# Ledger of designs, part 18: peptides against a protein of PDB entry 3J47

Target 1, 121 residues: chain A of PDB entry 3J47
Amino acid sequence: IRLTNQLKSLKGLQSKLKDVVEYLDKVINKELPINHTILGKLQDVFNLLPNLGTPDDDEIDVENHDRINISNNLQKALTVKTNDELMVIYISNLVRSIIAFDDLIENKIQNKKIQEQRVKD

## One batch from the design tools (peptide; aimed at target 1 Q6 L7 L17 L42)

Design b2_p17_4_s1 (made by RFdiffusion4, then SolubleMPNN; from b2_p17_4, 13 letters changed)
Fold by OpenDDE base, seed 2:
Structure b2_p17_4_s1 (fold): chain B 121 residues (1-121), chain A 17 residues (1-17)
Amino acid sequence: as target 1 above (121 residues)
Amino acid sequence: TLENQLKQLQDILSQLQ
């Protein structure tokens, strides 16, 4: 019973992975519009995958070396892209915070000048 | 102004998103 349920769940996962590949192929071929939310979710899934390019040092089959290198290059590329996107968001928020702080200072200076004029009249 | 330079930087960053 437990093993049969695990096998059924694994077959379900395999079917969903196939659906994702078919979706990506259609996006690459420009048959479907790019959905950034789906791509972000896929990127999160790839970032949560265990390093597909550290085979535990006990089974270096020479035939898997190219597939492992491609997986490592993809994971590195996704990590760099994620870091660059997060950096742009972080800097944008930092710049917005600095502008809002400068506006607050200028507004306080102007309000102080207006109060000082009203006390002289 | 510092505000104008920071606003230009914000515009550039918004084009990179």
Scores: peptide ipSAE 0.050, ipTM 0.755, DockQ to the pose 0.020
OpenDDE base, seeds 1, 3, 4, 5: peptide ipSAE 0.044, 0.040, 0.047, 0.032; ipTM 0.735, 0.724, 0.742, 0.694

Design b2_p17_4_s2 (made by RFdiffusion4, then SolubleMPNN; from b2_p17_4, 12 letters changed; failed a check: too like the target's own chain)
Amino acid sequence: LLTNQLKELQDILDKLK

Design b2_p17_4_s3 (made by RFdiffusion4, then SolubleMPNN; from b2_p17_4, 11 letters changed; failed a check: too like the target's own chain)
Amino acid sequence: ELTNQLKELEDILKKLK

Design b2_p17_4_s4 (made by RFdiffusion4, then SolubleMPNN; from b2_p17_4, 10 letters changed; failed a check: too like the target's own chain)
Amino acid sequence: RLTNLLKELKDILNQLK

Design b2_p17_5 (made by RFdiffusion4)
Pose (drawn by RFdiffusion4):
Parts: sequence; structure tokens; C-alpha cells
Structure b2_p17_5 (pose): chain A 91 residues (1-28, 36-48, 72-121), chain P 17 residues (1-17)
Amino acid sequence: IRLTNQLKSLKGLQSKLKDVVEYLDKVIHTILGKLQDVFNLNNLQKALTVKTNDELMVIYISNLVRSIIAFDDLIENKIQNKKIQEQRVKD
Amino acid sequence: SLEEEADEILEQINDLL
């Protein structure tokens, strides 16, 4: 789902670019200003990425912890299944 | 890859401006 959403966003830019190119050919305004603002707003992320890297590490650790908890419950479920099998054999 | 393509589009728009 996230991928489909990202593609929709990129699609708008692609179509928007084509429209801009065609518009410039014809010319040979507010949208252009807005686009410039967006441009000014990955390059900048480069410095900001430094911080993001630290935060990514924290969210990786949290995911690892969750995986351990899920494994614990999984072991319990497996033990219960074994007990059920033993009871069936006895029967 | 999508972000790179978006940047390239924005750089092209910026050059055209």
C-alpha cells in the first residue's frame, strides 16, 4: 500500500513535468513558484540523514525486541500443541 | 529509486525555470 501511494506521488510529478515542458514551449505562473519552493525544501536530507540514522537504529532495536516477544509466545504455542498430541496418543 | 527519480524531475523543473 505504501508503495502504491509513493507511485501516485511520483506520477503527479512526472505528469506535472510534462505539462511544464509543454507550457514553456507554448510560452516561447503560481505553479512555477510553488515548484521552486518544493525544490528548495535528498540533498538537504543528507545532513538531516545523520540524525535519521540514529533514530533508525532505535526503531531497529524496538523491532528486534518485538521479534523476541513473538518468539516467546510461539514457543508456548508449540509446547501446547505437543501436549495435545501426547493426550491424543494416550487416548 | 522513486525518490531519485523525483529529485531528477525536480532538478529538471528547476533548470527549466

Design b2_p17_5_s1 (made by RFdiffusion4, then SolubleMPNN; from b2_p17_5, 8 letters changed)
Fold by OpenDDE base, seed 2:
Structure b2_p17_5_s1 (fold): chain B 121 residues (1-121), chain A 17 residues (1-17)
Amino acid sequence: as target 1 above (121 residues)
Amino acid sequence: NLLKEAQKILEKIQELL
């Protein structure tokens, strides 16, 4: 019973992974628009994968070296892309905060001038 | 002056998104 349920769950995961590959192929071929929310969730899934680039030093069969290098290059590329996207969001929020602060200063200066005029009349 | 530079940075960020 437990083993049959694990095998069924693994087959279900394999089907979902195939659907994700087919989706990515359609996006690469420009058949579907890029959904940034789906792409971000895929990136989160890849960041939650065990680091495929640290096989414990005890089972380096030479045939896995190319797959490990591809997985490491993908993880590095995803990390760089995540950092660039987060940097753009951070700078955007910083600039918005600076604009809001400048507007607050200008509004305080204008309000002060209006009060100084009303005290002279 | 600060507002104009901040707006120009925001426009460049929007071109990168």
Scores: peptide ipSAE 0.034, ipTM 0.660, DockQ to the pose 0.018
OpenDDE base, seeds 1, 3, 4, 5: peptide ipSAE 0.029, 0.033, 0.033, 0.031; ipTM 0.647, 0.667, 0.652, 0.652

Design b2_p17_5_s2 (made by RFdiffusion4, then SolubleMPNN; from b2_p17_5, 8 letters changed)
Fold by OpenDDE base, seed 5:
Structure b2_p17_5_s2 (fold): chain B 121 residues (1-121), chain A 17 residues (1-17)
Amino acid sequence: as target 1 above (121 residues)
Amino acid sequence: DLLKQAQQILEQIKKLL
């Protein structure tokens, strides 16, 4: 029972990974527009999976050195990109907060002017 | 940039499948 459920879950994950491959191939071929939200979620998944390229330190196969270097280079590229994306999100939220604060100040100034007019009449 | 990232993600998924 437990092993059959694990195998079913792994097959379900493999199917979803194939759907992601098909989506990315369509985006690369310009058949579909780049969806930034999908690409962001895929990066989050890869950032949550540190070390998809390290087999446990007990089999020195020379073929794994290229996989480890590619995995480490992508993990580094994803980490740098996630930092840049978080920085852009942070700046965007900061700018939105400044605009919303400016709108709130202007609304308070307008409300004060309306009150001062009502006291003079 | 985004297209190059999609290509890098794709090549890794293809190596895991």
Scores: peptide ipSAE 0.028, ipTM 0.513, DockQ to the pose 0.097
OpenDDE base, seeds 1, 2, 3, 4: peptide ipSAE 0.020, 0.022, 0.021, 0.024; ipTM 0.531, 0.545, 0.537, 0.575

Design b2_p17_5_s3 (made by RFdiffusion4, then SolubleMPNN; from b2_p17_5, 8 letters changed)
Fold by OpenDDE base, seed 4:
Structure b2_p17_5_s3 (fold): chain B 121 residues (1-121), chain A 17 residues (1-17)
Amino acid sequence: as target 1 above (121 residues)
Amino acid sequence: NLLEQQQKILEQIKNLL
């Protein structure tokens, strides 16, 4: 029972990974437009995966060397893009904070002018 | 080109899966 449920769950995961590969193929072939939300979620999944580039020292079969190099290059590419996205979010939040601060200063200046007029009358 | 870099990343994701 437990092993059968694990095998069923693994087959379900394999089916979902196949659907992701088929989606990526359609995007690479320009059959579908790049969806940035799907690409962002895929990046989040890869950032949550344990480092796909450290085989624990017990499975260095020579066939894994190309997969390790592909994984390390992918992880580096995803890290660079994640850093660029975080930088854009940071700059956007900084600009919003500056605008909100400017609006607050202008509102305080206007309120002060209105109070100074009411004290002269 | 930015589009070419994104296509290369997508191909690398595909080759890992």
Scores: peptide ipSAE 0.027, ipTM 0.535, DockQ to the pose 0.068
OpenDDE base, seeds 1, 2, 3, 5: peptide ipSAE 0.026, 0.022, 0.026, 0.026; ipTM 0.481, 0.505, 0.494, 0.458

Design b2_p17_5_s4 (made by RFdiffusion4, then SolubleMPNN; from b2_p17_5, 8 letters changed)
Fold by OpenDDE base, seed 5:
Structure b2_p17_5_s4 (fold): chain B 121 residues (1-121), chain A 17 residues (1-17)
Amino acid sequence: as target 1 above (121 residues)
Amino acid sequence: NLLEQQKKILEEINKLL
């Protein structure tokens, strides 16, 4: 029962993340206009990711490397068993942020479909 | 650039789930 509920919750999160990626693809492909509110909410999600700076690699380039290193840093956090409590807090906050803007993404997709229908009539 | 970075981060999170 507990494990099946956790797997169901993770699958639900995975589906929501996929919907966000599909939204970003449509924005990148210029199929959808840029929505600064959605991008702001995504940035809030990324700011809730653990900042997994290595404590011991000196000073190189603060403006473009930190966002690409989030993947390597996230992988490092998920491998560090000593930080499980903080990881659970960060995942819980990330999940909360994703749920809080999911309705916003869906509402924007629906509003576009309604506008495209009105332009065809 | 920023959108592609956000997409890449979400794809990596989705790969870890």
Scores: peptide ipSAE 0.028, ipTM 0.636, DockQ to the pose 0.118
OpenDDE base, seeds 1, 2, 3, 4: peptide ipSAE 0.026, 0.026, 0.027, 0.028; ipTM 0.650, 0.629, 0.641, 0.653

Design b2_p17_6_s1 (made by RFdiffusion4, then SolubleMPNN; its pose is not in this set)
Fold by OpenDDE base, seed 5:
Structure b2_p17_6_s1 (fold): chain B 121 residues (1-121), chain A 17 residues (1-17)
Amino acid sequence: as target 1 above (121 residues)
Amino acid sequence: LVEKLEKLVKELEEKLK
């Protein structure tokens, strides 16, 4: 019973992680807008990941120094990855803002031309 | 790259006003 529930929970987590990766790939490919609420939840997950690998074992054995270094390297790698993801997100939002402003400027120019034609007639 | 995009956004905002 306990092992079957753990396997079911792990399969459920794996499915959710796959859905998150597929969502991130669609966002990277510009198929979907960035959702800051989803990003915040992903950051919370990444901030919890380093703690998921440390059992609270108050046993001072020399193996903990390598685990702490691996955890710190993983946390540093996740922090760098999160920063790179945030940078890609920021650039993607800037590019969308540029396109939206270009469309607004073109619409303003067209509206001005239509008004100038109506004043000449 | 980012600074060039931020400058371009600002120039587009000024043309919209």
Scores: peptide ipSAE 0.071, ipTM 0.734, DockQ to the pose 0.018
OpenDDE base, seeds 1, 2, 3, 4: peptide ipSAE 0.044, 0.028, 0.026, 0.027; ipTM 0.693, 0.618, 0.609, 0.620

Design b2_p17_6_s2 (made by RFdiffusion4, then SolubleMPNN; its pose is not in this set)
Fold by OpenDDE base, seed 5:
Structure b2_p17_6_s2 (fold): chain B 121 residues (1-121), chain A 17 residues (1-17)
Amino acid sequence: as target 1 above (121 residues)
Amino acid sequence: LVEKLQQLVKELEEKLS
């Protein structure tokens, strides 16, 4: 039950991200006007993500001495733990931002359909 | 800007897949 609900929630998030990509494609192709409110919310989503572009550069330059290795393992463990705790907060804020973004896309698509109908009448 | 945001969303989709 819990795992099935997590997988369902993740699939729901993936579907919402796909709708965002499709929206951005329509904006790039000039099929939709640029909406700064949508783009601002999408930027807020990425500002709340841990940097997706760092593979662990575990290139901490190993230039200096055996007394640093125990402190570095503790600092790395504390940094990893803090990063994991921050990542959970960031993912939680990301999910909230994506939901609020999806609602805004849906509202904009509905408003466009209403305008297109009014131009055909 | 829009193209960069699209690339970042695609990278996020790939990591969630």
Scores: peptide ipSAE 0.024, ipTM 0.582, DockQ to the pose 0.114
OpenDDE base, seeds 1, 2, 3, 4: peptide ipSAE 0.022, 0.020, 0.022, 0.024; ipTM 0.586, 0.586, 0.597, 0.569

Design b2_p17_6_s3 (made by RFdiffusion4, then SolubleMPNN; its pose is not in this set)
Fold by OpenDDE base, seed 3:
Structure b2_p17_6_s3 (fold): chain B 121 residues (1-121), chain A 17 residues (1-17)
Amino acid sequence: as target 1 above (121 residues)
Amino acid sequence: LVEKLQKLVKELEELLS
């Protein structure tokens, strides 16, 4: 029962992260306008994550080595037993931020559809 | 900026998969 509920919650989080990726794809493809409030909340989400090793500064050549270092640093931060309580608080705040972000994405998509309908009438 | 954020979200999705 407890493990099944944790797995269900994790699957729910994974689905919401997928919705965020799909939104960012639509923004990159210019299908949706850039929303600075959405991007600001996404930055707040990343600032709550334990040290995603953002390498400082400017050079185009890290498609494979940075992904491994970021994944290893996250996996190491998730495996380091000494801060599990803070990690649960950060994950809880992350999940709340992603939920509030998903609701904002849906509201913006709906508002765009309503505006496009009003321009066709 | 947006492309960098998308890369980071995809990496998080991969770690949770």
Scores: peptide ipSAE 0.025, ipTM 0.596, DockQ to the pose 0.129
OpenDDE base, seeds 1, 2, 4, 5: peptide ipSAE 0.024, 0.024, 0.024, 0.022; ipTM 0.577, 0.573, 0.601, 0.588

Design b2_p17_6_s4 (made by RFdiffusion4, then SolubleMPNN; its pose is not in this set)
Fold by OpenDDE base, seed 2:
Structure b2_p17_6_s4 (fold): chain B 121 residues (1-121), chain A 17 residues (1-17)
Amino acid sequence: as target 1 above (121 residues)
Amino acid sequence: LVDKLQELVKELEKQLQ
């Protein structure tokens, strides 16, 4: 019962991965429009996967070394790209906040000068 | 980006076979 349920769950996961590959192939071939929300969710799934390139130090099968290096380089490249995109969003929001704060300071200085002129007249 | 996601998904499929 437990083993048959695990095998059924694994087959269900394999079917869903095939559907995702077929979707990505259609997006690459321009048959479907790029959905950034789907791509972001796929990236979140890959960031939640255990590092596919830390074999626990107990099974260094020398035949997996090239596949492990490709998965690690790809995961690292996704992490770097995610950090760069998040950094651009963060800097853009920071700059907008600084401009809005500067405009608020300048408006307060101008309002103070107008009030000081009205008290002298 | 899409090509890299495609490559990762294909590698996950190979680990499930």
Scores: peptide ipSAE 0.033, ipTM 0.526, DockQ to the pose 0.122
OpenDDE base, seeds 1, 3, 4, 5: peptide ipSAE 0.025, 0.022, 0.029, 0.022; ipTM 0.508, 0.583, 0.525, 0.588

Design b2_p17_7 (made by RFdiffusion4)
Pose (drawn by RFdiffusion4):
Structure b2_p17_7 (pose): chain A 91 residues (1-28, 36-48, 72-121), chain P 17 residues (1-17)
Amino acid sequence: IRLTNQLKSLKGLQSKLKDVVEYLDKVIHTILGKLQDVFNLNNLQKALTVKTNDELMVIYISNLVRSIIAFDDLIENKIQNKKIQEQRVKD
Amino acid sequence: SLNEEAEEILNQLNDLL
């Protein structure tokens, strides 16, 4: 789902670029200003990425902890299944 | 990647501006 959404965003830019190119050919405004703002707003992320890296590490650690908890419950479920099987054999 | 493609589009738009 996230991927589909990202593709929709990129699609708009692609179409928007084509429109802009055609517009310029024809000319040979508010949208242009808005686009410039967006441009000014990955390059910048480069410095900001430094911080993001730290935060990514924290969210990786959290995911690992969750995986461990899930494994624990999984072991319990497996034990219960074994006990059920033993009871059936006895029967 | 999508980011790279988007960045290329924005660079092209910036050059056109």

Design b2_p17_7_s1 (made by RFdiffusion4, then SolubleMPNN; from b2_p17_7, 9 letters changed)
Fold by OpenDDE base, seed 4:
Structure b2_p17_7_s1 (fold): chain B 121 residues (1-121), chain A 17 residues (1-17)
Amino acid sequence: as target 1 above (121 residues)
Amino acid sequence: TLDEQRQSILQQIKDLL
């Protein structure tokens, strides 16, 4: 029972990974528009994966060197893209904070003008 | 002044856009 359930879950994961590959191939071939939400979720999944560029030092076969290099290049590209995305989020939050401070200052200026007018009457 | 602080914030927004 336990082993059969693990095999079934692994087959289900393999099918989902195939569907993701087929989706990415269609996006690369310009058959589908880029969905930034799907791309961001895929990036989150890859950032949660163990470092694909460190196969445990026990399998240095020369045939894996090209796969390790491709994996390291993919991780580097994902890390750069993550940094760029976090930078855009940071800038957006900074702008929102600055606008909120402007609104606070404007409210203080208006309140001061109203108080100065009430003291003249 | 409060008006000078407002102008400084508005300039920081403009420099970021």
Scores: peptide ipSAE 0.039, ipTM 0.618, DockQ to the pose 0.012
OpenDDE base, seeds 1, 2, 3, 5: peptide ipSAE 0.035, 0.030, 0.028, 0.027; ipTM 0.632, 0.599, 0.597, 0.624; seed 2 fails the geometry check

Design b2_p17_7_s2 (made by RFdiffusion4, then SolubleMPNN; from b2_p17_7, 7 letters changed)
Fold by OpenDDE base, seed 1:
Structure b2_p17_7_s2 (fold): chain B 121 residues (1-121), chain A 17 residues (1-17)
Amino acid sequence: as target 1 above (121 residues)
Amino acid sequence: SLLEQKEEILKQIQELL
């Protein structure tokens, strides 16, 4: 029973991974528009995956070394893209803070002018 | 001051661009 349920869960995961590949192929072929939310979630999944490119040091067949390099390069590319997205979010938040401070400064200047007029009347 | 904070944030943006 427990082993059969694990096998069923693994088959379900494999089916979902296949659906993701088919989706990505359609996006690459421009059959579907790019959905940035889906791509962001896929990046989050890849960032949570342990380095699939550390086979334990004990069986480096030459074919495994090329697969390791490909996996590490893909993970590095995903990390760079995540960093760029975070940078854009950071800059956007800084700009919002600057605008809010500008409005606050202007409001203080206006309030001071109103008080100075009331003291002269 | 709020002005100094605005200037510091602008400086941080310029360092990132």
Scores: peptide ipSAE 0.037, ipTM 0.656, DockQ to the pose 0.016
OpenDDE base, seeds 2, 3, 4, 5: peptide ipSAE 0.026, 0.028, 0.028, 0.025; ipTM 0.601, 0.629, 0.628, 0.602

Design b2_p17_7_s3 (made by RFdiffusion4, then SolubleMPNN; from b2_p17_7, 6 letters changed)
Fold by OpenDDE base, seed 1:
Structure b2_p17_7_s3 (fold): chain B 121 residues (1-121), chain A 17 residues (1-17)
Amino acid sequence: as target 1 above (121 residues)
Amino acid sequence: SLLEQKQEILNQINKLL
């Protein structure tokens, strides 16, 4: 029972991974518009995957070396893209904070001038 | 101060660029 359920779950995961590949192929071929929400979720999945490029050093079949290098390069490219997106969000939030501080400083300067006028009158 | 916080944010931006 437990082993059969694990095998069924693994087959279900394999089917879902195939559907994701078919979706990505359609996006690459421009048959479907880029959905940033789907790409973001896929990126999150890849960031949660262990480094697929640490084969335990004991089974380097020569045919796997190119696949391992491709997988590592893809994972690195996704990590770089995530970092760039986070950097843009971070800078945008910093700029918004600076603007809010400028408005607050100007409001304090104006309030001080109004108070100084009221003390002279 | 608020001015010091603004300057720190600008310094953080300049460190990332």
Scores: peptide ipSAE 0.052, ipTM 0.705, DockQ to the pose 0.017
OpenDDE base, seeds 2, 3, 4, 5: peptide ipSAE 0.042, 0.036, 0.038, 0.047; ipTM 0.670, 0.654, 0.663, 0.700

Design b2_p17_7_s4 (made by RFdiffusion4, then SolubleMPNN; from b2_p17_7, 9 letters changed)
Fold by OpenDDE base, seed 1:
Structure b2_p17_7_s4 (fold): chain B 121 residues (1-121), chain A 17 residues (1-17)
Amino acid sequence: as target 1 above (121 residues)
Amino acid sequence: SLLEQKQQILQQIKELL
């Protein structure tokens, strides 16, 4: 029972991974528009994957070393893209803060002018 | 004016964010 459920869950995961590959192929072929939300979630999944390129140090066949380098390069590329996205979010929040301070300063200047007029009347 | 240019830039930023 437990082993059969694990095999069923693994087959379910394999089917979902196939659906993701088919989606990415359609996006690459421009058959579907790029959905940034789906791509962001895929990046989150890859960032949560343990380094699939640490075979335990005891069986470095030459074929495993090339797969390790490919996996590390992909993970590095995803990390760079995540850093660029975080930088854009940071700049956007900084700009929102500057706008909010500008609006606050203008409101204080206007309130001061209104008070100075009321003291002269 | 410089003030109008500042207000226009702030409005464009508000529409982009």
Scores: peptide ipSAE 0.029, ipTM 0.623, DockQ to the pose 0.013
OpenDDE base, seeds 2, 3, 4, 5: peptide ipSAE 0.027, 0.027, 0.026, 0.028; ipTM 0.627, 0.621, 0.620, 0.642

Design b2_p17_8 (made by RFdiffusion4)
Pose (drawn by RFdiffusion4):
Structure b2_p17_8 (pose): chain A 91 residues (1-28, 36-48, 72-121), chain P 17 residues (1-17)
Amino acid sequence: IRLTNQLKSLKGLQSKLKDVVEYLDKVIHTILGKLQDVFNLNNLQKALTVKTNDELMVIYISNLVRSIIAFDDLIENKIQNKKIQEQRVKD
Amino acid sequence: ELNNLKNELFNELEELL
């Protein structure tokens, strides 16, 4: 789902660029200003990425903890299944 | 591949601007 959403966003840019190229050919405004603003707003992320890296590490650690908890419940489920099998054999 | 497409589109946008 996230991927489909990202594709839609990029699709708009691609179409928007084609339109802009065609517009410029015909010319040979508000949208242009808006696009400039967006441009000014990955390069900048480079410096900002430094911080993101730290935050990514924290969210990785959290995911690891969750995986451990899931494994624990999984072991209990497996033990219950074994006990059920033993009871069936006894029967 | 998607990040490359994004970068290509932004290069085109930068050229146009």

Design b2_p17_8_s1 (made by RFdiffusion4, then SolubleMPNN; from b2_p17_8, 13 letters changed)
Fold by OpenDDE base, seed 4:
Structure b2_p17_8_s1 (fold): chain B 121 residues (1-121), chain A 17 residues (1-17)
Amino acid sequence: as target 1 above (121 residues)
Amino acid sequence: NLLKQLKEILDQLKKVL
């Protein structure tokens, strides 16, 4: 019973991972628009994944060393890509804040000129 | 002029996102 439930849960996880891969492939192929909320949640999932390169100290079979290097390279590539995307979002928000500030200053200058005209008439 | 350039940079960044 316990092993059958674990196998069912693992098959359910494998199906969900396949759905995520299919979504990413559609986004890469430009068949779907990039959804930053989905991408951010996927990044959170990847950051919450146990380091796919910490061997529990009891299963260093020589075949795992190549898998550990591939997983560490994948995590590093995902971290670099995430950092570049966060930097672009940060710059975009900074530029938007500067534009909104400039519009606020121009609106205050115009309102002041209108008030100064009404006091002279 | 500066506001127009900043808006163009923002619109370019939105195309890369």
Scores: peptide ipSAE 0.020, ipTM 0.553, DockQ to the pose 0.020
OpenDDE base, seeds 1, 2, 3, 5: peptide ipSAE 0.020, 0.019, 0.019, 0.020; ipTM 0.556, 0.444, 0.528, 0.569

Design b2_p17_8_s3 (made by RFdiffusion4, then SolubleMPNN; from b2_p17_8, 13 letters changed)
Fold by OpenDDE base, seed 1:
Structure b2_p17_8_s3 (fold): chain B 121 residues (1-121), chain A 17 residues (1-17)
Amino acid sequence: as target 1 above (121 residues)
Amino acid sequence: SLLEELKKILDELKKVL
């Protein structure tokens, strides 16, 4: 019972990882817009993945060292790319907030000038 | 205006996305 539930959970995780890969392929191909909530969750997954580059020192199969380096470089590249994309979005939202604040200030200045004119008449 | 420069930066950032 416990082993069959672990295998079912692992198969469910594998299916979800496949769905994530298919989503990333569609985003790369520009078939889907980038969903920032999905990218943030992917970054969280990559940050929680143990560095696959610390094999405990007891089985240096030379074929695993190149695969481990490729996987770590890919994970790091994906994390950096995701961080840069999130930074661009953050700056874009910050700029929009500053613009909306500037429009609010200008509207208040104009309303004050109109009120000062009405008091002089 | 500062507003127009900030809008230009926003539009450039959208091209990199």
Scores: peptide ipSAE 0.024, ipTM 0.573, DockQ to the pose 0.020
OpenDDE base, seeds 2, 3, 4, 5: peptide ipSAE 0.019, 0.020, 0.023, 0.023; ipTM 0.526, 0.528, 0.553, 0.553

Design b2_p17_8_s4 (made by RFdiffusion4, then SolubleMPNN; from b2_p17_8, 14 letters changed)
Fold by OpenDDE base, seed 5:
Structure b2_p17_8_s4 (fold): chain B 121 residues (1-121), chain A 17 residues (1-17)
Amino acid sequence: as target 1 above (121 residues)
Amino acid sequence: NLLKQLKQILDQLKQVL
């Protein structure tokens, strides 16, 4: 019973990982727009994953130091890329919000002028 | 003037995304 449930859960995880890869491939191929909410959740998953480049520290082989450095450099590069992407999204949303406020202010000014004209006639 | 500059920045950001 326990082993069958673990195997079922692992198969379910494998299916979800496949759906994520297929989504990323469609985004890379420009078939789908980048969804920042999906990307942020993927980043949260990658940040919660233990360093996938370290087999458990039970064999001293000099080859693991280069794998640890590559994995740490990849994780650092992903973290920097993530931070830069989140910054660009934040700036884009901020600029969009400022434009929407300016349009709202202009609409209020125009509506006020129309009301002032109707009171003079 | 500011709105035009902000719109240009938004259009540039939209081209990079």
Scores: peptide ipSAE 0.020, ipTM 0.547, DockQ to the pose 0.019
OpenDDE base, seeds 1, 2, 3, 4: peptide ipSAE 0.018, 0.017, 0.018, 0.018; ipTM 0.532, 0.436, 0.517, 0.532

## One batch from the design tools (peptide; aimed at target 1 L24)

Design b2_p18_1 (made by RFdiffusion4)
Pose (drawn by RFdiffusion4):
Structure b2_p18_1 (pose): chain A 91 residues (1-28, 36-48, 72-121), chain P 18 residues (1-18)
Amino acid sequence: IRLTNQLKSLKGLQSKLKDVVEYLDKVIHTILGKLQDVFNLNNLQKALTVKTNDELMVIYISNLVRSIIAFDDLIENKIQNKKIQEQRVKD
Amino acid sequence: EEQEELIKKIQELLEKLE
């Protein structure tokens, strides 16, 4: 789902660029200004990425903890299944 | 003059995109 959403966003840019190229050819406004703003707003993320890296590490650790908890419950389930099997054999 | 300025602006933007 996230991927489809990202693609939609990129699609708009692609189409928007084509329109802009055609528009320029014809010319040979507000949209242009807006685009410029967006441009000014990955490069800058470079410095900002430094911080993001730290945060990514924290969210990785959290995921690991969750995985451990899930394993624990999984072991319990497996034990219950084994007990059920033993009871069936007895029967 | 307005049209030339406009062309320049558009071209600069396209260049930034490239």

